# Designs tried in a protein design run: peptides against a protein of PDB entry 4ASU. Part 51

Target 1, 270 residues: chain A of PDB entry 4ASU
Amino acid sequence: ATLKDITRRLKSIKNIQKITKSMKMVAAAKYARAERELKPARVYGVGSLALYEKADIKTPEDKKKHLIIGVSSDRGLCGAIHSSVAKQMKSEAANLAAAGKEVKIIGVGDKIRSILHRTHSDQFLVTFKEVGRRPPTFGDASVIALELLNSGYEFDEGSIIFNRFRSVISYKTEEKPIFSLDTISSAESMSIYDDIDADVLRNYQEYSLANIIYYSLKESTTSEQSARMTAMDNASKNASEMIDKLTLTFNRTRQAVITKELIEIISGAA
Target 2, 83 residues: chain B of PDB entry 4ASU
Amino acid sequence: FTFASPTQVFFNSANVRQVDVPTQTGAFGILAAHVPTLQVLRPGLVVVHAEDGTTSKYFVSSGSVTVNADSSVQLLAEEAVTL

## One batch from the design tools (peptide; made by RFdiffusion4, then SolubleMPNN)

Design b1_p11_5_s2 (from b1_p11_5, 6 letters changed)
Fold by OpenDDE base, seed 1:
Structure b1_p11_5_s2 (fold): chain B 270 residues (1-270), chain C 83 residues (1-83), chain A 11 residues (1-11)
Amino acid sequence: as target 1 above (270 residues)
Amino acid sequence: as target 2 above (83 residues)
Amino acid sequence: VKFVPGSLTVV
């Protein structure tokens, strides 16, 4: 490579390093906020799931309609965050299809659509964008819940798939069940709950849906920001190593050029 | 007893003596060994009676309350403030 | 239950 080529490459990599370093700092700030906001959101979300866990709500096998909600964001450069969710969505969709279920998909965040649209376009009900620019709010979750309720798709059971935050270096893709009002109302285990008015149960279920979506968004956001911080750190380190290697190559090449020019001067070949 | 909003936790798996909740069907008190039930909250006052005799008051918006067979209670409000 | 409006865009 010529000195000019090496210099051009060095400049490019240094610019990338500056960008990745800046993105790391932004991700770190967003992560710190997301982690703080996840603490109450986790208590709240786990509380919303408590009924379904304790009542052991089950969907009869003869029921055919299944909804998959995949939760991620619009923003890339966060390692395997989106691909992990998409992989589990694909696996779940395939398993359900093999069991003779009808599968519909909701994508939270444009990245889910971008990964799955080619193979699962006919199964998508709706995709939500503008995910990940700001921290998710309960209002955002409510919009998703309302859109689902207004879609006219009468699912029997569903799965919400998201990345649960473990630590700054670890997340796990998890699934939580969502149930239709009819499934909850018909569950034998619900008989122990005192005379629940149908309207009360409907309102409860709608609120629970929004709660679970909100929880999933908070887990996803925290996982994403931590993964982005790690990805940008790795990118910055890789850029640093490449800069060091190229700088050595530049110095060696420069010395070789100088030596060649000196020999040409001394030999009179110039 | 768990009492939380999306942004704040007031009680997390705490033992309490009684919780008074404002529901759409009326206000009721949750005591120890209350029968399992589900209710939707209306805007109003929540009163938590701790085992030590302290009483805390909260204003809540919409939400839900769940009383399970294991005597666990989840009070989830969209918005809640201490009074 | 009253739902709060959000800022998400349907696509």
Scores: peptide ipSAE 0.039, ipTM 0.923, DockQ to the pose 0.849
Fold by OpenDDE base, seed 3:
Structure b1_p11_5_s2 (fold): chain B 270 residues (1-270), chain C 83 residues (1-83), chain A 11 residues (1-11)
Amino acid sequence: as target 1 above (270 residues)
Amino acid sequence: as target 2 above (83 residues)
Amino acid sequence: VKFVPGSLTVV
């Protein structure tokens, strides 16, 4: 490589490092906010899931329609955040298909669609875009819930797949159940709940769906920002190492050029 | 007893004596060992009666209340404010 | 959030 080539590469990598450092700081700020907002959201979301755990809601095996909701975002540069969700979605879809279930997919965030487009495009009902620019709100979750309810897909059971936040250095891809109104209303375990009006149950389930989606979005966002912060830190370190290596190469190449020029001068004077 | 909104937690697995909730079917009090039920909240007042006899009042916009067989209660409001 | 239809028609 010429000195010019090395200099150009150095400049490029230095610019990348500047960008990654800036992105790290932005991700850190977003992470700190997301973590604060996740605390109540987790209590709220786990509270919404408590019914399904306490009632041990089971879907009859003869029911075949399964919905998979994958939760991520539109934004890259966050390590394995999207691929982890997509991997679990693929695994779940394959397992369900092997069990003779019909599988449909909803993608929250464009990255899910991008990863699954080649293999699962025909299974997608809808994809939600413009995810990850701002912190998710309950309103956003409600819109997603309403779109699902209005999709006309009469699923029996569903799975929402998202990254649960563990720590600044750890997340885990997890699944939570989504039950249709028909499934919950027909569940034998629901018989213990007295005087549940059908309209009340419908409204309850619609609200519960929004709650679970909201919770999943908050977990996903916190995990994503943390992972992005880590990814940008790693990218910045890698850029630093490349800068050091290229700087050494530049210095060696410069010395070689000078030596060559000196030899040419000496040889031309002979 | 758990009482939370998307943005705030008021009670998390707390023991309380009674919770009065505004539901679409009517306001009712949840006592210890209340029968399992599911209700949707209407805008109104939530009153939490602590075991020590203190009462706390909240205004909720909407939401749900779940009373489980194990006497656990989840009160989830879309919006809630302390009064 | 912007909704983008998948390959299936929303019924």
Scores: peptide ipSAE 0.035, ipTM 0.913, DockQ to the pose 0.073
Fold by OpenDDE base, seed 4:
Structure b1_p11_5_s2 (fold): chain B 270 residues (1-270), chain C 83 residues (1-83), chain A 11 residues (1-11)
Amino acid sequence: as target 1 above (270 residues)
Amino acid sequence: as target 2 above (83 residues)
Amino acid sequence: VKFVPGSLTVV
């Protein structure tokens, strides 16, 4: 490589390093906020799931319609965040198909669609875009819940797949159940809940769905920002190492050029 | 007893004596060994009676309340404020 | 509604 080529590459990598460092700082700020906002959201979301944990809600085997909601975002450069969700969605879809279930997919965030569109395009009901630029709100979750309920897809059961935040360096892709109103209403385990008006149960289920979606969005966001921060840190370190290597190469190449020029002068070949 | 909004936790797995909740079907008090029920909150006053005899009041906008067979209660309000 | 004395564990 010529000195010019090395210099050009050095400049490029230094610019990348500046960008990745900046992105790391932005991700760190967003992570800190997301982690704070996740604390109450987790209590809220886990509280909403408590019914489903306590009431062993079983979907009859004859019921075949299953909904998979994959939760991520539109934004890249966050390590395996999107691919982990997509991988689990694929696995779940394959398992359900093998069990003779009809599978439909909702993608929260464009990255889900981007990963799955070639293999699962026919299974997508809807993809929500513009996810991940701002922190998710309960209003956002309510919109998603409402759209699902109004989609006309009468699923029997569903799965919401998202990355649960563990720590700044760890997340786990998890699945939580989503049940239709009919499935809840018909569940034997629900018989212990006395005098539930059908309208009350419907409204309850709407809240439950919104709550679970909200929870999943908060977990996903926190996981994503932490993963992005780590990814940008790694990218910055890798860029630094490459800069060091290229700088050494530059120095060696420069010395070789100088040596050649000196030899040419001394030999009179110039 | 868990009482939370999406943005704030008021009680997390706490033991309380009684919780009065405003529901669409009417206000009711949740005591120990209350029958399992699912209710939807209406805008109104939540009153939490602690075991120590203290009473805390909250205004809630909407949400859900779950009373389980194990006497666990989840009060999940869309919005809630301490009064 | 008969309130039975006991701790409500709100989980």
Scores: peptide ipSAE 0.020, ipTM 0.897, DockQ to the pose 0.020; fails the geometry check
Fold by OpenDDE base, seed 5:
Structure b1_p11_5_s2 (fold): chain B 270 residues (1-270), chain C 83 residues (1-83), chain A 11 residues (1-11)
Amino acid sequence: as target 1 above (270 residues)
Amino acid sequence: as target 2 above (83 residues)
Amino acid sequence: VKFVPGSLTVV
């Protein structure tokens, strides 16, 4: 490699390092906010899921329509965040199909569509974009819930798949159930909640759906920002190591060039 | 008893004596061993009576309330403020 | 129930 080539590579890597360092700082700020906002969101979301856990809602085996909601974002450079969700969605879709279920998919964030479009295009009901630029709001979750309810797809059971935040260095891809109004209304375990008005139950279920989606968005966002911060830190460190190696190579090559030029001068060889 | 909005937690797995909630069908009081029920909130006042005799008031916009067989209660408001 | 719209784009 010529000195010019090494210099060009050094410049390129230094620029990448500047970008990754900047992105790390941005991700760190977003992470700190997301973690703070996740605390109440967990209480709220787990509270909404409590009914399903306590009532042990079961979907009859003869029911065939299943919905998968994958929760992620539009933005890359966050390690395995998107691929983890997509992998679990694929696995779940395959298992359900093998069980003779009809599967439809909702993608939250463009990355889900980007990964699954080729193999699962016919199963997509809708994709939501512009995810991850700002923190998710309850309004965002409400839009997703409303779009699902208005889609005309009458699912029996669903799965919402998202990354649950554990720590700054750890997330876990998890699945939570979503049930249709009909499934809840017909569940034997719901008999203890007798004398519930049908309109009340419908409205309750609409809130429940929005609540669960909101919770999943908050978990996903916190996990993503943490993972991005880590990824950008690793990229910055790798760039630093490469800069050091190339700098040594540059110095060695420079000395070799100087030595060659001196020999040419001394030898009189033009 | 859990009472939260998307952005704020007021009670988290707390023991309380009574919770008065504004529902679409009317206001009702949740006491110990209340029968399981599901309700939707209307805009109005929530009153929490703690075991120590303290009373706290909140305004809620909308949401849901769940009373389970195990006497756990989830009050989930879209918006809520302390009064 | 009326939901408040967010800023997401449906595709």
Scores: peptide ipSAE 0.044, ipTM 0.912, DockQ to the pose 0.819

Design b1_p11_5_s3 (from b1_p11_5, 6 letters changed)
Fold by OpenDDE base, seed 4:
Structure b1_p11_5_s3 (fold): chain B 270 residues (1-270), chain C 83 residues (1-83), chain A 11 residues (1-11)
Amino acid sequence: as target 1 above (270 residues)
Amino acid sequence: as target 2 above (83 residues)
Amino acid sequence: VVFLPGSIVVE
């Protein structure tokens, strides 16, 4: 490589490093906010899931329609955040198919569709875009819930798959159940809940769905921002190492050029 | 007893004496060993009676309340404010 | 249940 080539590459990598450092700072700020907002959201979401855990709602085997909701975002450069969700979605879909279930997919965030479109395009009901630019709100969750309920797909049970935040360096892809109104209404374990009006139960379920989606969005966002921060840090470090290597190469090449020029001068071959 | 909105937690697995909630079917009090039930909230006042005798009042917009067989209660409001 | 407006775009 010529000195010019090395210099060009150095400039390019230095620019990348600046970008990644900036992105790291942005991600750090977003992470800090997300983590703060996750605290109440987790209590809220876990509270909503408490019924399903305690009631041990079971879906009959003869019920075959299963909905998978994958939760991520539109934005990349966050490590394995999207691929982790997609991987679990694929695994879940395969397992359900093997069990003779019909599987439909909802993607929250364009990255889900981007990853799964080729292999699972026929299973997609809807994809939600414009996810990840701002912190998710309960309103966003409500929109998703409403769209699901209005989709006309009469699923029997479902799975919402998202990354649960553990720490700045750790997340875990998890699955939480989604149940249809019919499944809840028909569940034997629900018999202990006395005098539940059908309209009340319907409304309750609508809230529950929105609550769970909201929770998943908050977990996902926090995980994503932390992962992005880490990814950008790693990218910056990698860029730094490359800069060092190229700088050494540059210096060696420069010395070689100088030596060559000196030899030419001394030999009179100029 | 857990009482939270999407953005704020008021009670997290707390022991309380009684919680009065506004539901679409009417206001009712949740006491110890209340029968399991599912209800939806209407806009109104939530009153939490602590074991120490203190009473806290909240305004809620909408949401749900769950009373489980194990006496756990989840009050989840879309919006809630302390009064 | 009253759903609040969100900014999510549905496709």
Scores: peptide ipSAE 0.081, ipTM 0.920, DockQ to the pose 0.866
Fold by OpenDDE base, seed 1:
Structure b1_p11_5_s3 (fold): chain B 270 residues (1-270), chain C 83 residues (1-83), chain A 11 residues (1-11)
Amino acid sequence: as target 1 above (270 residues)
Amino acid sequence: as target 2 above (83 residues)
Amino acid sequence: VVFLPGSIVVE
């Protein structure tokens, strides 16, 4: 490689390093906020799931319609965040199909659509975009919930798949159940709840759906920002190492060129 | 007793004496060992009576309340503010 | 329950 080639490459890598470093800082700021906002959101979301867990609501095996909601975002450069969710969605969809279930998919975030569109295009009910630019709000979750409710798709059971935040260096893809109104109302365990009006139960279920979606968005966002921060840090370190290597190569090449020129001068061959 | 909004936690697995909630079917008080129930909230006042005798008031916009068989209570409000 | 507006868009 010529000195010019090495210099060009160095300049390019230094520019990349600058970008990745900047992105790391942005991700760090977003992560810090997301982590703070996740604390109440987790209490809220877990609280919303409490009924379904405590009532041990189960869907009869003869029910065939299953909804999968995958939660991620529109933004890349965050390691395995999107692929992890997509992998879990694929696995779940395959298992359900093998069991003779009808599977529909909702993708939250454009990345889920991008990953699964080719293989699962016919199973998509709806996809949502403009996810990840701003911290998710309950309003955002409400939009998703309302769209599902208004879609007319009568699922029997559902699964929401998202990355749960563990630490700055760890997340886990998890699945939480979503139950239809019919499933909830027909559950034997619900008989202990005194005189629940059908309209009340419907309203509760709709609200619970929005709550769970909101919770999943908050977990996903925190996981994503932490993963992005890590990814950008790794990219910056890799760039730094490459810069060091190329700088050494540059210095060696420069010395070789100088030596060659000196020899040519001394020999009179120029 | 858990009382939270999407953005704020007021009580997290706390022991309280009584919680008064505004439901669509009417306001009612949740006492210890209340029978399992599920209700949706209307805009109104939530009053939490702590074991120490302190009373806290909150305004909620909407939400739900669940009393489970294990006596756990989840009060979830879309929006809530301390009064 | 009243749902709040959001910024997420249907694709």
Scores: peptide ipSAE 0.235, ipTM 0.945, DockQ to the pose 0.856
Fold by OpenDDE base, seed 2:
Structure b1_p11_5_s3 (fold): chain B 270 residues (1-270), chain C 83 residues (1-83), chain A 11 residues (1-11)
Amino acid sequence: as target 1 above (270 residues)
Amino acid sequence: as target 2 above (83 residues)
Amino acid sequence: VVFLPGSIVVE
């Protein structure tokens, strides 16, 4: 490579490093906010799931309709955030199909749609976009919940798949259950709950759906911003190492050029 | 006893004496060892009676309350403010 | 329960 080629490459990598550093700072700010907002959201969301855990709700084996909701976003450059959710969705869909279940999927975020559309197009009930530009609100979760409720698809049970935040360097793709009104109302374990009105139970379950979706969005957002911050940090470090290597190469090449010119002068070839 | 909105936690696994909640079917008090139940909240006042005798009041817009067999209670409000 | 509006868009 000529000195000009190396210089051009150095300039390019330095520019990339500037961009990745800037993106890291932006991600860090968004992460800090997301983590702060996740704290109450987690208490709220875990509270919404408490019934299912404590009542040990089970779906009868004769029920066949299963909904999978994958939660992610529209935005890239965040490591394996999207692919991890998609992988889990594929695995769950395959397992359910093998068990003779009918599977429908909802994709929250354009990345889920982009990854799964070709292979699972016929299974998509609905997809959502404009996810990830701003922190998710309960209103956002409500939009998703209402769309599902208004879709007319009467699932028996479902799974919401999202990345749960563990730490700044760790997330885990997890699944939480979604149950239909019929499944909840017919569950034997629900018999201990005193004189629950059918309308009350319906309203309760609709609200619970929105709660769980909201929780999932908050976990996903925090995980995503943390992962993006880490990815940009790694990219910046890699760029730095490459700059160092290319700088050494530049210096060596420059010396070689000078030496060559001197030899040409001495030999009379110049 | 857990009481939270999407954006704020008021109580997290706390021990309380009594919680009064406004439900669509009527206001009721949740005491120790209350029977399991599910209710939906209407706009109104939540009153939390602590073990030490202190009383806290909140206004809630809507939400749900769950009383479990293990005496745990989850009060989830869409919006809630301290009074 | 009355749901609040959001900004997420259905595709």
Scores: peptide ipSAE 0.192, ipTM 0.942, DockQ to the pose 0.838
Fold by OpenDDE base, seed 5:
Structure b1_p11_5_s3 (fold): chain B 270 residues (1-270), chain C 83 residues (1-83), chain A 11 residues (1-11)
Amino acid sequence: as target 1 above (270 residues)
Amino acid sequence: as target 2 above (83 residues)
Amino acid sequence: VVFLPGSIVVE
């Protein structure tokens, strides 16, 4: 490689490093906020899921319609965040199909759509975009919940798949149940709950759906920002190492060029 | 007893004496060992009576309340403020 | 149930 080539490559990598460092800082700031906002969101979301855990709600095996909600975002450069969710969605969809279930999919975030569109396009009910530019709000979750409720798809059981935040260096893709109103109303375990009006139960379930979605968005966002921060840090380090290597190569090449020029002068071949 | 909004936690697995909640069907008092129930909140006042005799008041916009068989209670409001 | 508005867009 010529000195010119090495210089050009050095310049390019240095620019990339600047970008990745900047992105790391942005991700760090977003992560800090997300983690702070996740604390109450987790209490809220886990609280909403408590009924399902305490009541041990089970879906009858003869029920065939299953909904999968995958939760991610629109933005890349965050490691395996999107692919992890998509992978689990695919696995779950395949397992359910093998069991003779009808599977429909909701994708939260454009990345889910982009990954699954080719293989699962016919299974998508709806996809949501403009996810990840700002911290998710309860209003955002409500939009998703409302769209599901208005879709007319009468699922028997569902699952919401998202990345749960563990630590700054760890997340886990998890699944939480979503139950239809009919499933909840018909569950034997719900018999202990006194005289619940059908309208009350419907409204309750609507809130529950929004709550769970909101929770999943908050977990996903925190995981994503943490992963992005890590990814950008790794990219910056890799760039730094490459810069060092290329700098050494540049110096060596420069010395060789000088030596060659000196030899040409001395030999009179110029 | 857990009482939270999406953005704030007021009580997290706390032991309380009584919680008064505004439901769509009317005001409802949750006491110890209350029968399991589900209710939807209407805009109104939540009053939490602590074991030490202190009372706290909150305004909630909407949400849900769950009383489980194990006496756990989840009060989840869309919006809530301390009064 | 009436929910608060959000900014997420349906595609």
Scores: peptide ipSAE 0.134, ipTM 0.927, DockQ to the pose 0.851

